# Peptides against a protein of PDB entry 5X9X: the designs that were tried, part 24

Target 1, 41 residues: chain A of PDB entry 5X9X
Amino acid sequence: SSVSELEQRLRDVKNTNSRFRKALMEKENELQALIRKLGPE

## One batch from the design tools (peptide; made by RFdiffusion4, then SolubleMPNN)

Design b2_p16_4_s1 (from b2_p16_4, 6 letters changed)
Fold by OpenDDE base, seed 5:
Structure b2_p16_4_s1 (fold): chain B 41 residues (1-41), chain A 16 residues (1-16)
Amino acid sequence: as target 1 above (41 residues)
Amino acid sequence: ELEKIKKEMQELIEKL
């Protein structure tokens, strides 16, 4: 049904957003580690 | 090496 399709699309968007949020957090942590290595030296 | 760290940061930024 149109309702079940909309519910599926909403689940897919939520799952995609969760995956991207995790990937961005991991990249942010790596960038912060590199910034710390860069330091003032 | 500072230049190595800069390169690694640039590569991460390009993959965002």
Scores: peptide ipSAE 0.027, ipTM 0.555, DockQ to the pose 0.122
Fold by OpenDDE base, seed 2:
Structure b2_p16_4_s1 (fold): chain B 41 residues (1-41), chain A 16 residues (1-16)
Amino acid sequence: as target 1 above (41 residues)
Amino acid sequence: ELEKIKKEMQELIEKL
């Protein structure tokens, strides 16, 4: 049904959003490590 | 001396 399809699409968007949030957090951690390597100057 | 730029970049990253 149209309702079941909308519910499935909402689940897919939620899963995609969760994956992107995880990827962004991993990249943030990598960038923070690079910033620390710039040194104290 | 790049500490000012380093600080600004760190603050920007923390907003992501």
Scores: peptide ipSAE 0.023, ipTM 0.498, DockQ to the pose 0.097; fails the geometry check
Fold by OpenDDE base, seed 3:
Structure b2_p16_4_s1 (fold): chain B 41 residues (1-41), chain A 16 residues (1-16)
Amino acid sequence: as target 1 above (41 residues)
Amino acid sequence: ELEKIKKEMQELIEKL
């Protein structure tokens, strides 16, 4: 049904958003680790 | 070294 399709699309968007948020957090952590190394080196 | 860190940071920024 149209409702079931909209619910599926909403789940897909939420899953995609969650994946992007995770990827951004991982990159932020990696950048922060490099910034911490900038002090001693 | 500092220059290595700068390079690694630049490569990371380009992937964001």
Scores: peptide ipSAE 0.026, ipTM 0.561, DockQ to the pose 0.118
Fold by OpenDDE base, seed 4:
Order: sequence, then structure tokens, then C-alpha cells
Structure b2_p16_4_s1 (fold): chain B 41 residues (1-41), chain A 16 residues (1-16)
Amino acid sequence: as target 1 above (41 residues)
Amino acid sequence: ELEKIKKEMQELIEKL
């Protein structure tokens, strides 16, 4: 049904959003680690 | 000293 399809699409969007949020957090942590390695100069 | 650049990079990351 159209309702079940919309519910499935909403689940898929939420799952995709969660994956991107996790990836962004990992990249932020990586970049912060690189900044720390630049030293005190 | 690159402290200014480090600060600018950190501020950019915090906007993500």
C-alpha cells in the first residue's frame, strides 16, 4: 500500500541519516587527531 | 608557530 511504502521510505531515510551522522563523527575525530599532531608551532 | 591555523581548522570542524 501507499502507506506501507511511505513507512519503508521513512525507515530507509532514517537509516541513511544515521549512517551519514556516524561517518561525519568519525571524520571529525580523524581531523581533530590530525590537528593535535600539527604540534605547538 | 601554526597555532592560528590550528584554531581556524578546529572552528571549521565544529561547524560540521
Scores: peptide ipSAE 0.023, ipTM 0.504, DockQ to the pose 0.101; fails the geometry check

Design b2_p16_4_s2 (from b2_p16_4, 7 letters changed)
Fold by OpenDDE base, seed 3:
Structure b2_p16_4_s2 (fold): chain B 41 residues (1-41), chain A 16 residues (1-16)
Amino acid sequence: as target 1 above (41 residues)
Amino acid sequence: KIEEIKKEMQELIEKL
């Protein structure tokens, strides 16, 4: 049904958003770790 | 060491 399809699309968008948020956080943490290594050198 | 870190940072930035 149209309602079931909209619910599925909303789940897919939420899952995609969660994945991107996690990936951005991991990249930010890695970048900050590299910056911290550069500082004491 | 500094050049290695700079390389790793550049590779990370390019993947953002």
Scores: peptide ipSAE 0.029, ipTM 0.590, DockQ to the pose 0.118
Fold by OpenDDE base, seed 4:
Structure b2_p16_4_s2 (fold): chain B 41 residues (1-41), chain A 16 residues (1-16)
Amino acid sequence: as target 1 above (41 residues)
Amino acid sequence: KIEEIKKEMQELIEKL
C-alpha cells in the first residue's frame, strides 16, 4: 500500500541519516586527533 | 611530520 511504501521510505531515510551522522562523528574525531598532533609546532 | 599531518587534515576536510 502507499502507506507501507511511505513507512519503508521513512525507515530508509532514518537509516541513511544515522549512517551519515556516524561518518561525520568519525571524521570530526580524526580531525581533532590531527589538530592535537599539530600543536603549537 | 608537521607537513604530513597538514596533508592528512586537508584530505579529511576535502571529504567532508
Scores: peptide ipSAE 0.030, ipTM 0.593, DockQ to the pose 0.122
Fold by OpenDDE base, seed 1:
Structure b2_p16_4_s2 (fold): chain B 41 residues (1-41), chain A 16 residues (1-16)
Amino acid sequence: as target 1 above (41 residues)
Amino acid sequence: KIEEIKKEMQELIEKL
């Protein structure tokens, strides 16, 4: 049904969003580690 | 060393 297709699309968007949030968190942590290595120099 | 770290940071930012 059109409703079940919309629900599937919503699940796919949520899954994609979750993956991007994880990737952003990992990159944010890496960036923070590089900032700490850079220090006050 | 600082320039290398800056390069790594820039490459990370470009991949966001």
Scores: peptide ipSAE 0.031, ipTM 0.591, DockQ to the pose 0.125
Fold by OpenDDE base, seed 2:
Structure b2_p16_4_s2 (fold): chain B 41 residues (1-41), chain A 16 residues (1-16)
Amino acid sequence: as target 1 above (41 residues)
Amino acid sequence: KIEEIKKEMQELIEKL
């Protein structure tokens, strides 16, 4: 049904959003690790 | 070493 399709699309958007948030957090953590390696020197 | 770290940081930023 149209309702079931909308519910599925909402689940897919939530899953995609969660994956992007995780990927951004991992990239931010790696960037912070590189910044710490660069240091004040 | 510093220039290599800067390069790695730049490559990471471009993938954000």
Scores: peptide ipSAE 0.032, ipTM 0.592, DockQ to the pose 0.120

Design b2_p16_4_s3 (from b2_p16_4, 7 letters changed)
Fold by OpenDDE base, seed 5:
Structure b2_p16_4_s3 (fold): chain B 41 residues (1-41), chain A 16 residues (1-16)
Amino acid sequence: as target 1 above (41 residues)
Amino acid sequence: KIEEIKREMEELIKKL
């Protein structure tokens, strides 16, 4: 049904969003670690 | 070492 398709699309968007949020957090942490190494040197 | 860290940061920024 159209409702079931909309629910599926919403789940797919939420899953994609969650994956991107995790990847961004990991990259931010790595950048902060590199900045801390660059700062004192 | 500083130049290596700069290159690593630039590569990470390009992937954001």
Scores: peptide ipSAE 0.030, ipTM 0.603, DockQ to the pose 0.124
Fold by OpenDDE base, seed 1:
Structure b2_p16_4_s3 (fold): chain B 41 residues (1-41), chain A 16 residues (1-16)
Amino acid sequence: as target 1 above (41 residues)
Amino acid sequence: KIEEIKREMEELIKKL
């Protein structure tokens, strides 16, 4: 049904969002580590 | 070393 399709699309968007949030957190942590290595120099 | 770290940061930013 159209409702079931919308529910599936919502699940897919939530799963995609979760994956991107994880990737962004990992990249943010790496960036922060590089910033710390760079220091005031 | 500083320029290397800078390049690594720039590459990371491009992948965001």
Scores: peptide ipSAE 0.030, ipTM 0.607, DockQ to the pose 0.122
Fold by OpenDDE base, seed 2:
Structure b2_p16_4_s3 (fold): chain B 41 residues (1-41), chain A 16 residues (1-16)
Amino acid sequence: as target 1 above (41 residues)
Amino acid sequence: KIEEIKREMEELIKKL
């Protein structure tokens, strides 16, 4: 049904959003580690 | 070493 398809699309969007948030957090952590290695120099 | 770290950071930023 159209309702079931909309519910599925909403789940897919939530899953995609969660994956992007995780990827951004991992990249932020990696960037922070590189900044710490760079130091004051 | 510092220039290498800078390049790695720049590459990471481009992938954000």
Scores: peptide ipSAE 0.031, ipTM 0.603, DockQ to the pose 0.119
Fold by OpenDDE base, seed 4:
Structure b2_p16_4_s3 (fold): chain B 41 residues (1-41), chain A 16 residues (1-16)
Amino acid sequence: as target 1 above (41 residues)
Amino acid sequence: KIEEIKREMEELIKKL
């Protein structure tokens, strides 16, 4: 049904959003680790 | 080491 298709699409968008949020968090953590390695130098 | 870290940061920034 049109409703079941919309519900599936909404789940897919939410799953994609969650994956991107995780990837951004991992990138931010790596950047912070590199900034800490730079130290006072 | 500093120049290596700078290059790694630049590569990560380009992928954000």
Scores: peptide ipSAE 0.030, ipTM 0.610, DockQ to the pose 0.120

Design b2_p16_4_s4 (from b2_p16_4, 6 letters changed)
Fold by OpenDDE base, seed 2:
Structure b2_p16_4_s4 (fold): chain B 41 residues (1-41), chain A 16 residues (1-16)
Amino acid sequence: as target 1 above (41 residues)
Amino acid sequence: KLEEIKKEMQELIEKL
């Protein structure tokens, strides 16, 4: 049904959003490590 | 100046 398809699409969007949030957090950690390597000056 | 830029970049990254 149209309702079941919309519920499935909503689940897919939530899963995609969760994956992107994880990837962004990993990239944030990588960038923060690079910033720390720039040194104190 | 470099430390100021480093601080600004760190603050920007923390908003992501």
Scores: peptide ipSAE 0.032, ipTM 0.549, DockQ to the pose 0.099
Fold by OpenDDE base, seed 1:
Structure b2_p16_4_s4 (fold): chain B 41 residues (1-41), chain A 16 residues (1-16)
Amino acid sequence: as target 1 above (41 residues)
Amino acid sequence: KLEEIKKEMQELIEKL
């Protein structure tokens, strides 16, 4: 049904969003580690 | 060393 297709699309968007959030968190952690290496220099 | 770290940060930012 059109409703079930919309629900599937919503699940796919949520899954994609979750993957990007994880990737952003990993990149943020890497960025913070690099900032710490820069120090006050 | 500082310039290398700066480069790594820039490469990270470009991949976001």
Scores: peptide ipSAE 0.032, ipTM 0.613, DockQ to the pose 0.120
Fold by OpenDDE base, seed 5:
Structure b2_p16_4_s4 (fold): chain B 41 residues (1-41), chain A 16 residues (1-16)
Amino acid sequence: as target 1 above (41 residues)
Amino acid sequence: KLEEIKKEMQELIEKL
């Protein structure tokens, strides 16, 4: 049904957003580690 | 060393 399709699309968007948020957090942590190496040396 | 760190940072930024 149109309702079940909308519910599926909402789940897919939430799952995609969760994956991207995790990936961005990991990249941010790596960037911060590199910045810490760049600053004192 | 500094130039390598700068390169790694740039590569990460470009992949965002």
Scores: peptide ipSAE 0.031, ipTM 0.609, DockQ to the pose 0.129
Fold by OpenDDE base, seed 3:
Structure b2_p16_4_s4 (fold): chain B 41 residues (1-41), chain A 16 residues (1-16)
Amino acid sequence: as target 1 above (41 residues)
Amino acid sequence: KLEEIKKEMQELIEKL
């Protein structure tokens, strides 16, 4: 049904958003770790 | 060491 399809699309968007948020956080943490290594040198 | 860190940072930035 149209309602079931909309519910599925909303789930897919939420899952995609969660994956991107996690990836961005991991990249930020890695970048900050590299910056911290550069600082004491 | 600095050149290695610079390389790693550049590779990270390119993957963003």
Scores: peptide ipSAE 0.032, ipTM 0.608, DockQ to the pose 0.114

Design b2_p16_6_s1
Fold by OpenDDE base, seed 2:
Structure b2_p16_6_s1 (fold): chain B 41 residues (1-41), chain A 16 residues (1-16)
Amino acid sequence: as target 1 above (41 residues)
Amino acid sequence: EIEEIKKEIQELIEKL
């Protein structure tokens, strides 16, 4: 049904959003580690 | 100068 298709699309968007949030957090941590390696001054 | 750039980048990262 149209309702079941909309519910499935909403689940897919939620899963995609969760994956992107995880990837962004991993990249944030990588960038922070690189910034620390630049050293002081 | 590099320290200022590091600070600006860190502030941007903290907003993510």
Scores: peptide ipSAE 0.017, ipTM 0.444, DockQ to the pose 0.105
Fold by OpenDDE base, seed 1:
Structure b2_p16_6_s1 (fold): chain B 41 residues (1-41), chain A 16 residues (1-16)
Amino acid sequence: as target 1 above (41 residues)
Amino acid sequence: EIEEIKKEIQELIEKL
């Protein structure tokens, strides 16, 4: 049904969003670690 | 030194 297709699309968007949020958090942590390595140089 | 800092920043960006 059109409703079940919309529900599936919403699940796919939520899954994609969750993956990107995790990737952004990992990159933010990496960036913070690299900034600390840069130090006062 | 600004050029040293720029080099280090560039190397760090390449690791992201």
Scores: peptide ipSAE 0.018, ipTM 0.438, DockQ to the pose 0.068
Fold by OpenDDE base, seed 4:
Structure b2_p16_6_s1 (fold): chain B 41 residues (1-41), chain A 16 residues (1-16)
Amino acid sequence: as target 1 above (41 residues)
Amino acid sequence: EIEEIKKEIQELIEKL
């Protein structure tokens, strides 16, 4: 049904959003680690 | 010089 298709699309969007949020957090952590490696100079 | 680069990167992280 049109409702079940919309529910599936909403699940897919939520899953995609969650994956992107995780990827952004990982990149943030990588950048923070690089900042720490640059030292106090 | 390096400290300025660190600051710029930190500001970018804060926007995430």
Scores: peptide ipSAE 0.017, ipTM 0.455, DockQ to the pose 0.116
Fold by OpenDDE base, seed 3:
Structure b2_p16_6_s1 (fold): chain B 41 residues (1-41), chain A 16 residues (1-16)
Amino acid sequence: as target 1 above (41 residues)
Amino acid sequence: EIEEIKKEIQELIEKL
């Protein structure tokens, strides 16, 4: 049904959003780790 | 050391 399709699309968008948020957080953590190395190095 | 700093800057740029 159109409702079931919209619910599926909403789940897919939420899952994609969660994955991107995680990837961005991991990237930020990696960048911050490299920035911290620039101090002692 | 300057070359180490350059390496880390390059790694930062590549990760952006």
Scores: peptide ipSAE 0.019, ipTM 0.498, DockQ to the pose 0.081

Design b2_p16_6_s2
Fold by OpenDDE base, seed 2:
Structure b2_p16_6_s2 (fold): chain B 41 residues (1-41), chain A 16 residues (1-16)
Amino acid sequence: as target 1 above (41 residues)
Amino acid sequence: KIQEILEEIKELIEKL
């Protein structure tokens, strides 16, 4: 049904959003680690 | 060492 398709699309968007948020957090953490290694040297 | 870190940062940015 149109309702079940909309519910599925909403689940897919939520899953995609969660994956992107996780990926961004991992990239931010790695970037911060590299910046700390750069340090004052 | 600094140049290696800068290349790693560059590669990280390219994968965003």
Scores: peptide ipSAE 0.023, ipTM 0.549, DockQ to the pose 0.124
Fold by OpenDDE base, seed 3:
Structure b2_p16_6_s2 (fold): chain B 41 residues (1-41), chain A 16 residues (1-16)
Amino acid sequence: as target 1 above (41 residues)
Amino acid sequence: KIQEILEEIKELIEKL
């Protein structure tokens, strides 16, 4: 039904959003670690 | 060392 399709699309968007949020957090942590390694030298 | 770190940062940014 049209309702079931909308519910599926909402689940897919939520899953995609969760994956992107995790990927951004991982990249932020990697970048911060590299900046710290640059240090005061 | 610094040049290697800068290259790693560049590669990280390109993957965003």
Scores: peptide ipSAE 0.022, ipTM 0.550, DockQ to the pose 0.120
Fold by OpenDDE base, seed 1:
Structure b2_p16_6_s2 (fold): chain B 41 residues (1-41), chain A 16 residues (1-16)
Amino acid sequence: as target 1 above (41 residues)
Amino acid sequence: KIQEILEEIKELIEKL
């Protein structure tokens, strides 16, 4: 049904969004670690 | 060493 398809698409978007948020947080942490290494050297 | 870190940062940004 159109409702079940919309619910599936919403789940897929939510899962994709969650994955991207996690990836961005990991990249931000790595970037911050690299920036910290720029201080002494 | 600073240049290596800058290159790693650049590569990280390109993967965002």
Scores: peptide ipSAE 0.023, ipTM 0.551, DockQ to the pose 0.142
Fold by OpenDDE base, seed 4:
Formats: sequence, C-alpha cells, structure tokens
Structure b2_p16_6_s2 (fold): chain B 41 residues (1-41), chain A 16 residues (1-16)
Amino acid sequence: as target 1 above (41 residues)
Amino acid sequence: KIQEILEEIKELIEKL
C-alpha cells in the first residue's frame, strides 16, 4: 500500500542518515587526532 | 612528519 511504501522509505532515509552521521563522526575524530599530532612542531 | 600529517588531513577533507 502507499502507506507501507512511505513507511519503508522513511525507514530507509533514517538508516541512511544514521550511517552518514556515524561516518561524519569518525571523520571528525580522525581529523582531531591528526590536528593534535600536528601540534606546535 | 608534518608534511605527512598535512597530506593525511588533505585526503580526509577530500573524502568528506
């Protein structure tokens, strides 16, 4: 049904959004680690 | 070391 299709699309969007948020957090953590290694030297 | 770190940062930014 149109409702079940919309519910599925909403689940897919939420799952995609969660994956992108995790990837961005991992990239931010790595960037911060590299910046800390750069230091004053 | 600094140049290696800068290259790693650059590669990370390009993959955002």
Scores: peptide ipSAE 0.022, ipTM 0.552, DockQ to the pose 0.127

Design b2_p16_6_s3
Fold by OpenDDE base, seed 3:
Structure b2_p16_6_s3 (fold): chain B 41 residues (1-41), chain A 16 residues (1-16)
Amino acid sequence: as target 1 above (41 residues)
Amino acid sequence: KIEEILKEIQELIEKL
């Protein structure tokens, strides 16, 4: 049904957004780790 | 080593 398709699309968008948010957070953490390595060397 | 870190940071930014 159109409703079930919309619900599926909404789940897919939520899952995609969750994956991208996780990937961005991991990149930010890696960036912060690299910035912390900007010590004396 | 700073240049390597800066390169890695730049690569991360470009992939955001």
Scores: peptide ipSAE 0.028, ipTM 0.559, DockQ to the pose 0.145
Fold by OpenDDE base, seed 4:
Structure b2_p16_6_s3 (fold): chain B 41 residues (1-41), chain A 16 residues (1-16)
Amino acid sequence: as target 1 above (41 residues)
Amino acid sequence: KIEEILKEIQELIEKL
């Protein structure tokens, strides 16, 4: 049904969002590590 | 200042 398709799309968007959030957090952690190597806090 | 900017970035990521 149209409702079940919308619910599936919402799940897919939430899963994609979760994956991007994780990737951004990993990149933020990498950035922090690089900044710490550049000098004092 | 850099640590504060990194904290703001982290807070923005958490809101996505």
Scores: peptide ipSAE 0.030, ipTM 0.511, DockQ to the pose 0.262
Fold by OpenDDE base, seed 2:
Structure b2_p16_6_s3 (fold): chain B 41 residues (1-41), chain A 16 residues (1-16)
Amino acid sequence: as target 1 above (41 residues)
Amino acid sequence: KIEEILKEIQELIEKL
């Protein structure tokens, strides 16, 4: 049904969002580690 | 200053 398709799309968007959020946090942590090696606060 | 900006960016990422 149209409702079931919308629910599936919403699940797919949530899963995609969660994956990108994790990847961004990992990259931010990597960036912070590199910045701290470059110099003081 | 850079550490403060990176903290703000991290907080924004956590809201996504």
Scores: peptide ipSAE 0.032, ipTM 0.532, DockQ to the pose 0.252
Fold by OpenDDE base, seed 5:
Structure b2_p16_6_s3 (fold): chain B 41 residues (1-41), chain A 16 residues (1-16)
Amino acid sequence: as target 1 above (41 residues)
Amino acid sequence: KIEEILKEIQELIEKL
């Protein structure tokens, strides 16, 4: 049904969003680690 | 300066 398709699309978007958030958090952690290597400022 | 930028980036990530 159109409702079940919209629910599926919403799940897919939420899963994609979650994956991107995780990847960005990993990049943030990488940046923080690089900054710590460069110095305390 | 860099620490503040990283904080702002983290806050943006949390809103996604």
Scores: peptide ipSAE 0.031, ipTM 0.519, DockQ to the pose 0.281

Design b2_p16_6_s4
Fold by OpenDDE base, seed 3:
Structure b2_p16_6_s4 (fold): chain B 41 residues (1-41), chain A 16 residues (1-16)
Amino acid sequence: as target 1 above (41 residues)
Amino acid sequence: KLEEIKKEIEELKKKL
């Protein structure tokens, strides 16, 4: 039980980390798109 | 200025 709980917690942390990385990448892409709309320079 | 900001954004994206 103790080992299986630790494995579950590790999976949950990994999944949470993956979701946050995706959200950050999407926000940076959105910001870059807004900067592009302001012009080339 | 905007090109510098664009570069910084791209560098940040590489760290995600």
Scores: peptide ipSAE 0.031, ipTM 0.526, DockQ to the pose 0.177
Fold by OpenDDE base, seed 2:
Structure b2_p16_6_s4 (fold): chain B 41 residues (1-41), chain A 16 residues (1-16)
Amino acid sequence: as target 1 above (41 residues)
Amino acid sequence: KLEEIKKEIEELKKKL
């Protein structure tokens, strides 16, 4: 049904958002580790 | 590598 498709799309958006937040945090942690070693360059 | 990671972070922020 149209309602079940919208519910599925909402779940997919939530899953995608969660994955992007995790990837961002991992990259920020990597960036901070490099900044501590090299400085702002 | 540092500038590349900064660019990747900015690209991820645009998708949030």
Scores: peptide ipSAE 0.035, ipTM 0.561, DockQ to the pose 0.730
Fold by OpenDDE base, seed 4:
Formats: C-alpha cells, structure tokens, sequence
Structure b2_p16_6_s4 (fold): chain B 41 residues (1-41), chain A 16 residues (1-16)
C-alpha cells in the first residue's frame, strides 16, 4: 500500500541518516588524531 | 591527508 511504501522510505531515510552520522563521527575522530600528530596544516 | 579528511567531513555535513 502507499502507506507501507512511505513507511519503508522513512525507514530507509532514517537508516541512511544513522550511517552518515556514524561516518561523520569516525572522520571527526580521524581528523582529531591527525591534528594531534601534525598540527593545523 | 588532513585537508582531504576536512573535505570529506564537509561533504558528509551537507547530507545531514
């Protein structure tokens, strides 16, 4: 049904958002580690 | 490498 398709799309958007948030956190941690090693360059 | 990671972070932020 149109409702079940919208619910599936909403789940997919939430899953995508969660994956991007995780990737962002991992990259921010990597950035902080590089800054600690190298400085601002 | 630092500037590459900064760029990737900015690209991810645009998708949130």
Amino acid sequence: as target 1 above (41 residues)
Amino acid sequence: KLEEIKKEIEELKKKL
Scores: peptide ipSAE 0.035, ipTM 0.564, DockQ to the pose 0.776
Fold by OpenDDE base, seed 5:
Structure b2_p16_6_s4 (fold): chain B 41 residues (1-41), chain A 16 residues (1-16)
Amino acid sequence: as target 1 above (41 residues)
Amino acid sequence: KLEEIKKEIEELKKKL
């Protein structure tokens, strides 16, 4: 049904968003560690 | 590596 398709699309968007948020946090932590070692270079 | 990580972060931010 159109409702079930919209629910599926919403789940897919939420899953994608969650994955990108996790990747962003990991990269920000890596960046912070590099800045502590090297400085702003 | 630092500039590459900064670029990846900016690309991820645009997708959120």
Scores: peptide ipSAE 0.035, ipTM 0.562, DockQ to the pose 0.773

Design b2_p16_7_s1 (from b2_p16_7, 8 letters changed)
Fold by OpenDDE base, seed 1:
Structure b2_p16_7_s1 (fold): chain B 41 residues (1-41), chain A 16 residues (1-16)
Amino acid sequence: as target 1 above (41 residues)
Amino acid sequence: MEKIKKEIQELKQKLS
């Protein structure tokens, strides 16, 4: 049904959003690690 | 290297 499809799409969007938020956090941490490795140079 | 640090910091800020 249209309702069940909308519920499924909402779950998919929430899952995707959660994955991207985690990925962004990890990339932010990676960038910070690279900054530290660069030191004062 | 400071230039690269600044560029990385800017990219980091965009990911926040």
Scores: peptide ipSAE 0.041, ipTM 0.565, DockQ to the pose 0.125
Fold by OpenDDE base, seed 3:
Structure b2_p16_7_s1 (fold): chain B 41 residues (1-41), chain A 16 residues (1-16)
Amino acid sequence: as target 1 above (41 residues)
Amino acid sequence: MEKIKKEIQELKQKLS
């Protein structure tokens, strides 16, 4: 039904959003690691 | 290397 399709789309958007948030967190952590490697100079 | 650290920090903030 149209209702079930909309519910599925909402679930898909939420899952996609979660994946992107995780990817951003991982990139942020990677950048922080690079900052630490550069040292005080 | 402070300029590089600053640039990385700015990029980090964009990802937050």
Scores: peptide ipSAE 0.042, ipTM 0.563, DockQ to the pose 0.123
Fold by OpenDDE base, seed 4:
Structure b2_p16_7_s1 (fold): chain B 41 residues (1-41), chain A 16 residues (1-16)
Amino acid sequence: as target 1 above (41 residues)
Amino acid sequence: MEKIKKEIQELKQKLS
Protein backbone atom coordinates (compact mmCIF):
# COMPACT_ATOMS: atom_id res chain seq x y z
CA SER B 1 0.00 0.00 0.00
CA SER B 2 0.96 3.65 -0.30
CA VAL B 3 1.32 3.87 3.49
CA SER B 4 3.60 0.82 3.60
CA GLU B 5 5.75 2.25 0.81
CA LEU B 6 6.07 5.59 2.60
CA GLU B 7 7.03 3.83 5.84
CA GLN B 8 9.68 1.84 3.98
CA ARG B 9 11.09 4.97 2.33
CA LEU B 10 11.18 6.77 5.69
CA ARG B 11 13.15 3.88 7.23
CA ASP B 12 15.56 3.91 4.29
CA VAL B 13 16.15 7.67 4.61
CA LYS B 14 16.73 7.39 8.36
CA ASN B 15 19.20 4.53 7.90
CA THR B 16 21.05 6.40 5.14
CA ASN B 17 21.20 9.54 7.28
CA SER B 18 22.63 7.56 10.21
CA ARG B 19 25.29 5.97 8.00
CA PHE B 20 26.38 9.34 6.59
CA ARG B 21 26.58 10.85 10.08
CA LYS B 22 28.86 7.99 11.16
CA ALA B 23 31.03 8.44 8.06
CA LEU B 24 31.40 12.17 8.76
CA MET B 25 32.48 11.45 12.34
CA GLU B 26 35.08 8.95 11.12
CA LYS B 27 36.42 11.46 8.58
CA GLU B 28 36.69 14.12 11.27
CA ASN B 29 38.69 11.71 13.43
CA GLU B 30 40.91 10.86 10.47
CA LEU B 31 41.58 14.55 9.82
CA GLN B 32 42.42 15.08 13.49
CA ALA B 33 44.94 12.23 13.34
CA LEU B 34 46.54 13.73 10.23
CA ILE B 35 46.85 17.11 11.96
CA ARG B 36 48.65 15.47 14.90
CA LYS B 37 51.03 13.59 12.62
CA LEU B 38 51.97 16.67 10.58
CA GLY B 39 53.59 18.32 13.59
CA PRO B 40 54.70 21.96 13.72
CA GLU B 41 56.06 22.11 10.16
CA MET A 1 53.33 21.85 6.68
CA GLU A 2 51.50 24.72 8.34
CA LYS A 3 49.49 25.43 5.18
CA ILE A 4 48.44 21.78 4.96
CA LYS A 5 47.47 21.73 8.64
CA LYS A 6 45.33 24.82 8.14
CA GLU A 7 43.50 23.26 5.20
CA ILE A 8 42.92 20.05 7.17
CA GLN A 9 41.52 22.10 10.05
CA GLU A 10 39.12 23.85 7.67
CA LEU A 11 37.91 20.52 6.29
CA LYS A 12 37.50 19.14 9.82
CA GLN A 13 35.40 22.17 10.74
CA LYS A 14 33.13 21.59 7.75
CA LEU A 15 32.53 17.99 8.88
CA SER A 16 31.70 18.95 12.48
Scores: peptide ipSAE 0.041, ipTM 0.563, DockQ to the pose 0.120; fails the geometry check
Fold by OpenDDE base, seed 2:
Structure b2_p16_7_s1 (fold): chain B 41 residues (1-41), chain A 16 residues (1-16)
Amino acid sequence: as target 1 above (41 residues)
Amino acid sequence: MEKIKKEIQELKQKLS
């Protein structure tokens, strides 16, 4: 039904949002690690 | 290296 399809799309959006949030956190951590490795130079 | 650190920091802030 149209309602069930909308519910499925909402679940998909929530899952995608969660995955992107995790990816952003990981990339932020990677960048911070690179900053530390560069040192004061 | 300081220039590179600043650039990386700017990119980091865009992701936060």
Scores: peptide ipSAE 0.042, ipTM 0.568, DockQ to the pose 0.123

Design b2_p16_7_s2 (from b2_p16_7, 11 letters changed)
Fold by OpenDDE base, seed 1:
Structure b2_p16_7_s2 (fold): chain B 41 residues (1-41), chain A 16 residues (1-16)
Amino acid sequence: as target 1 above (41 residues)
Amino acid sequence: MQKILEEMRELQAQLA
């Protein structure tokens, strides 16, 4: 049904969002590690 | 530098 299709699309968007959020968090962690290598302050 | 790290941790929290 149209409702079930919309629900599926919503799930797909949420899954995509989750994957990108995870990727961005990992990049932030990588950047944080690099910043720590620059020293204190 | 620690201020930058703190800001990044805050950004991470927003992504979570």
Scores: peptide ipSAE 0.035, ipTM 0.617, DockQ to the pose 0.174; fails the geometry check
Fold by OpenDDE base, seed 4:
Structure b2_p16_7_s2 (fold): chain B 41 residues (1-41), chain A 16 residues (1-16)
Amino acid sequence: as target 1 above (41 residues)
Amino acid sequence: MQKILEEMRELQAQLA
């Protein structure tokens, strides 16, 4: 049904959002680690 | 560099 399709689309959007938020946080952590390696500058 | 690190921590908090 149209309702079930909309519910599925909402789940897909939420899953995609979660994946990208996690990826962005991991990249942020990677950058943070690299900055720490540069020293106390 | 510590200023940049602080900015990165703030960005991380926004992503959480």
Scores: peptide ipSAE 0.035, ipTM 0.628, DockQ to the pose 0.161; fails the geometry check
Fold by OpenDDE base, seed 5:
Structure b2_p16_7_s2 (fold): chain B 41 residues (1-41), chain A 16 residues (1-16)
Amino acid sequence: as target 1 above (41 residues)
Amino acid sequence: MQKILEEMRELQAQLA
């Protein structure tokens, strides 16, 4: 049904959002580690 | 660089 399709799309968006948030946090951690290697400033 | 680290910690908090 149209309702079940919308519910599925909402679940897909939430799952995608969660994956991207995790990926962004991991990239921020990587960048932070690289910045620490560049110097204390 | 410490200012950049602080900004990154703030970004991480927003992503959490």
Scores: peptide ipSAE 0.033, ipTM 0.618, DockQ to the pose 0.164; fails the geometry check
Fold by OpenDDE base, seed 2:
Structure b2_p16_7_s2 (fold): chain B 41 residues (1-41), chain A 16 residues (1-16)
Amino acid sequence: as target 1 above (41 residues)
Amino acid sequence: MQKILEEMRELQAQLA
């Protein structure tokens, strides 16, 4: 049904959102590690 | 530089 399809799409969006949030956090960690190499400031 | 690191940690917390 249209309702069940919308529920499925919502689940897919939530899963995608979670995966992107994790990827962004990992990139932030990578950037932080690089910035630490630049100096004490 | 420490200020930049702190700001990045704050951004990281927002992603968590």
Scores: peptide ipSAE 0.035, ipTM 0.616, DockQ to the pose 0.159; fails the geometry check

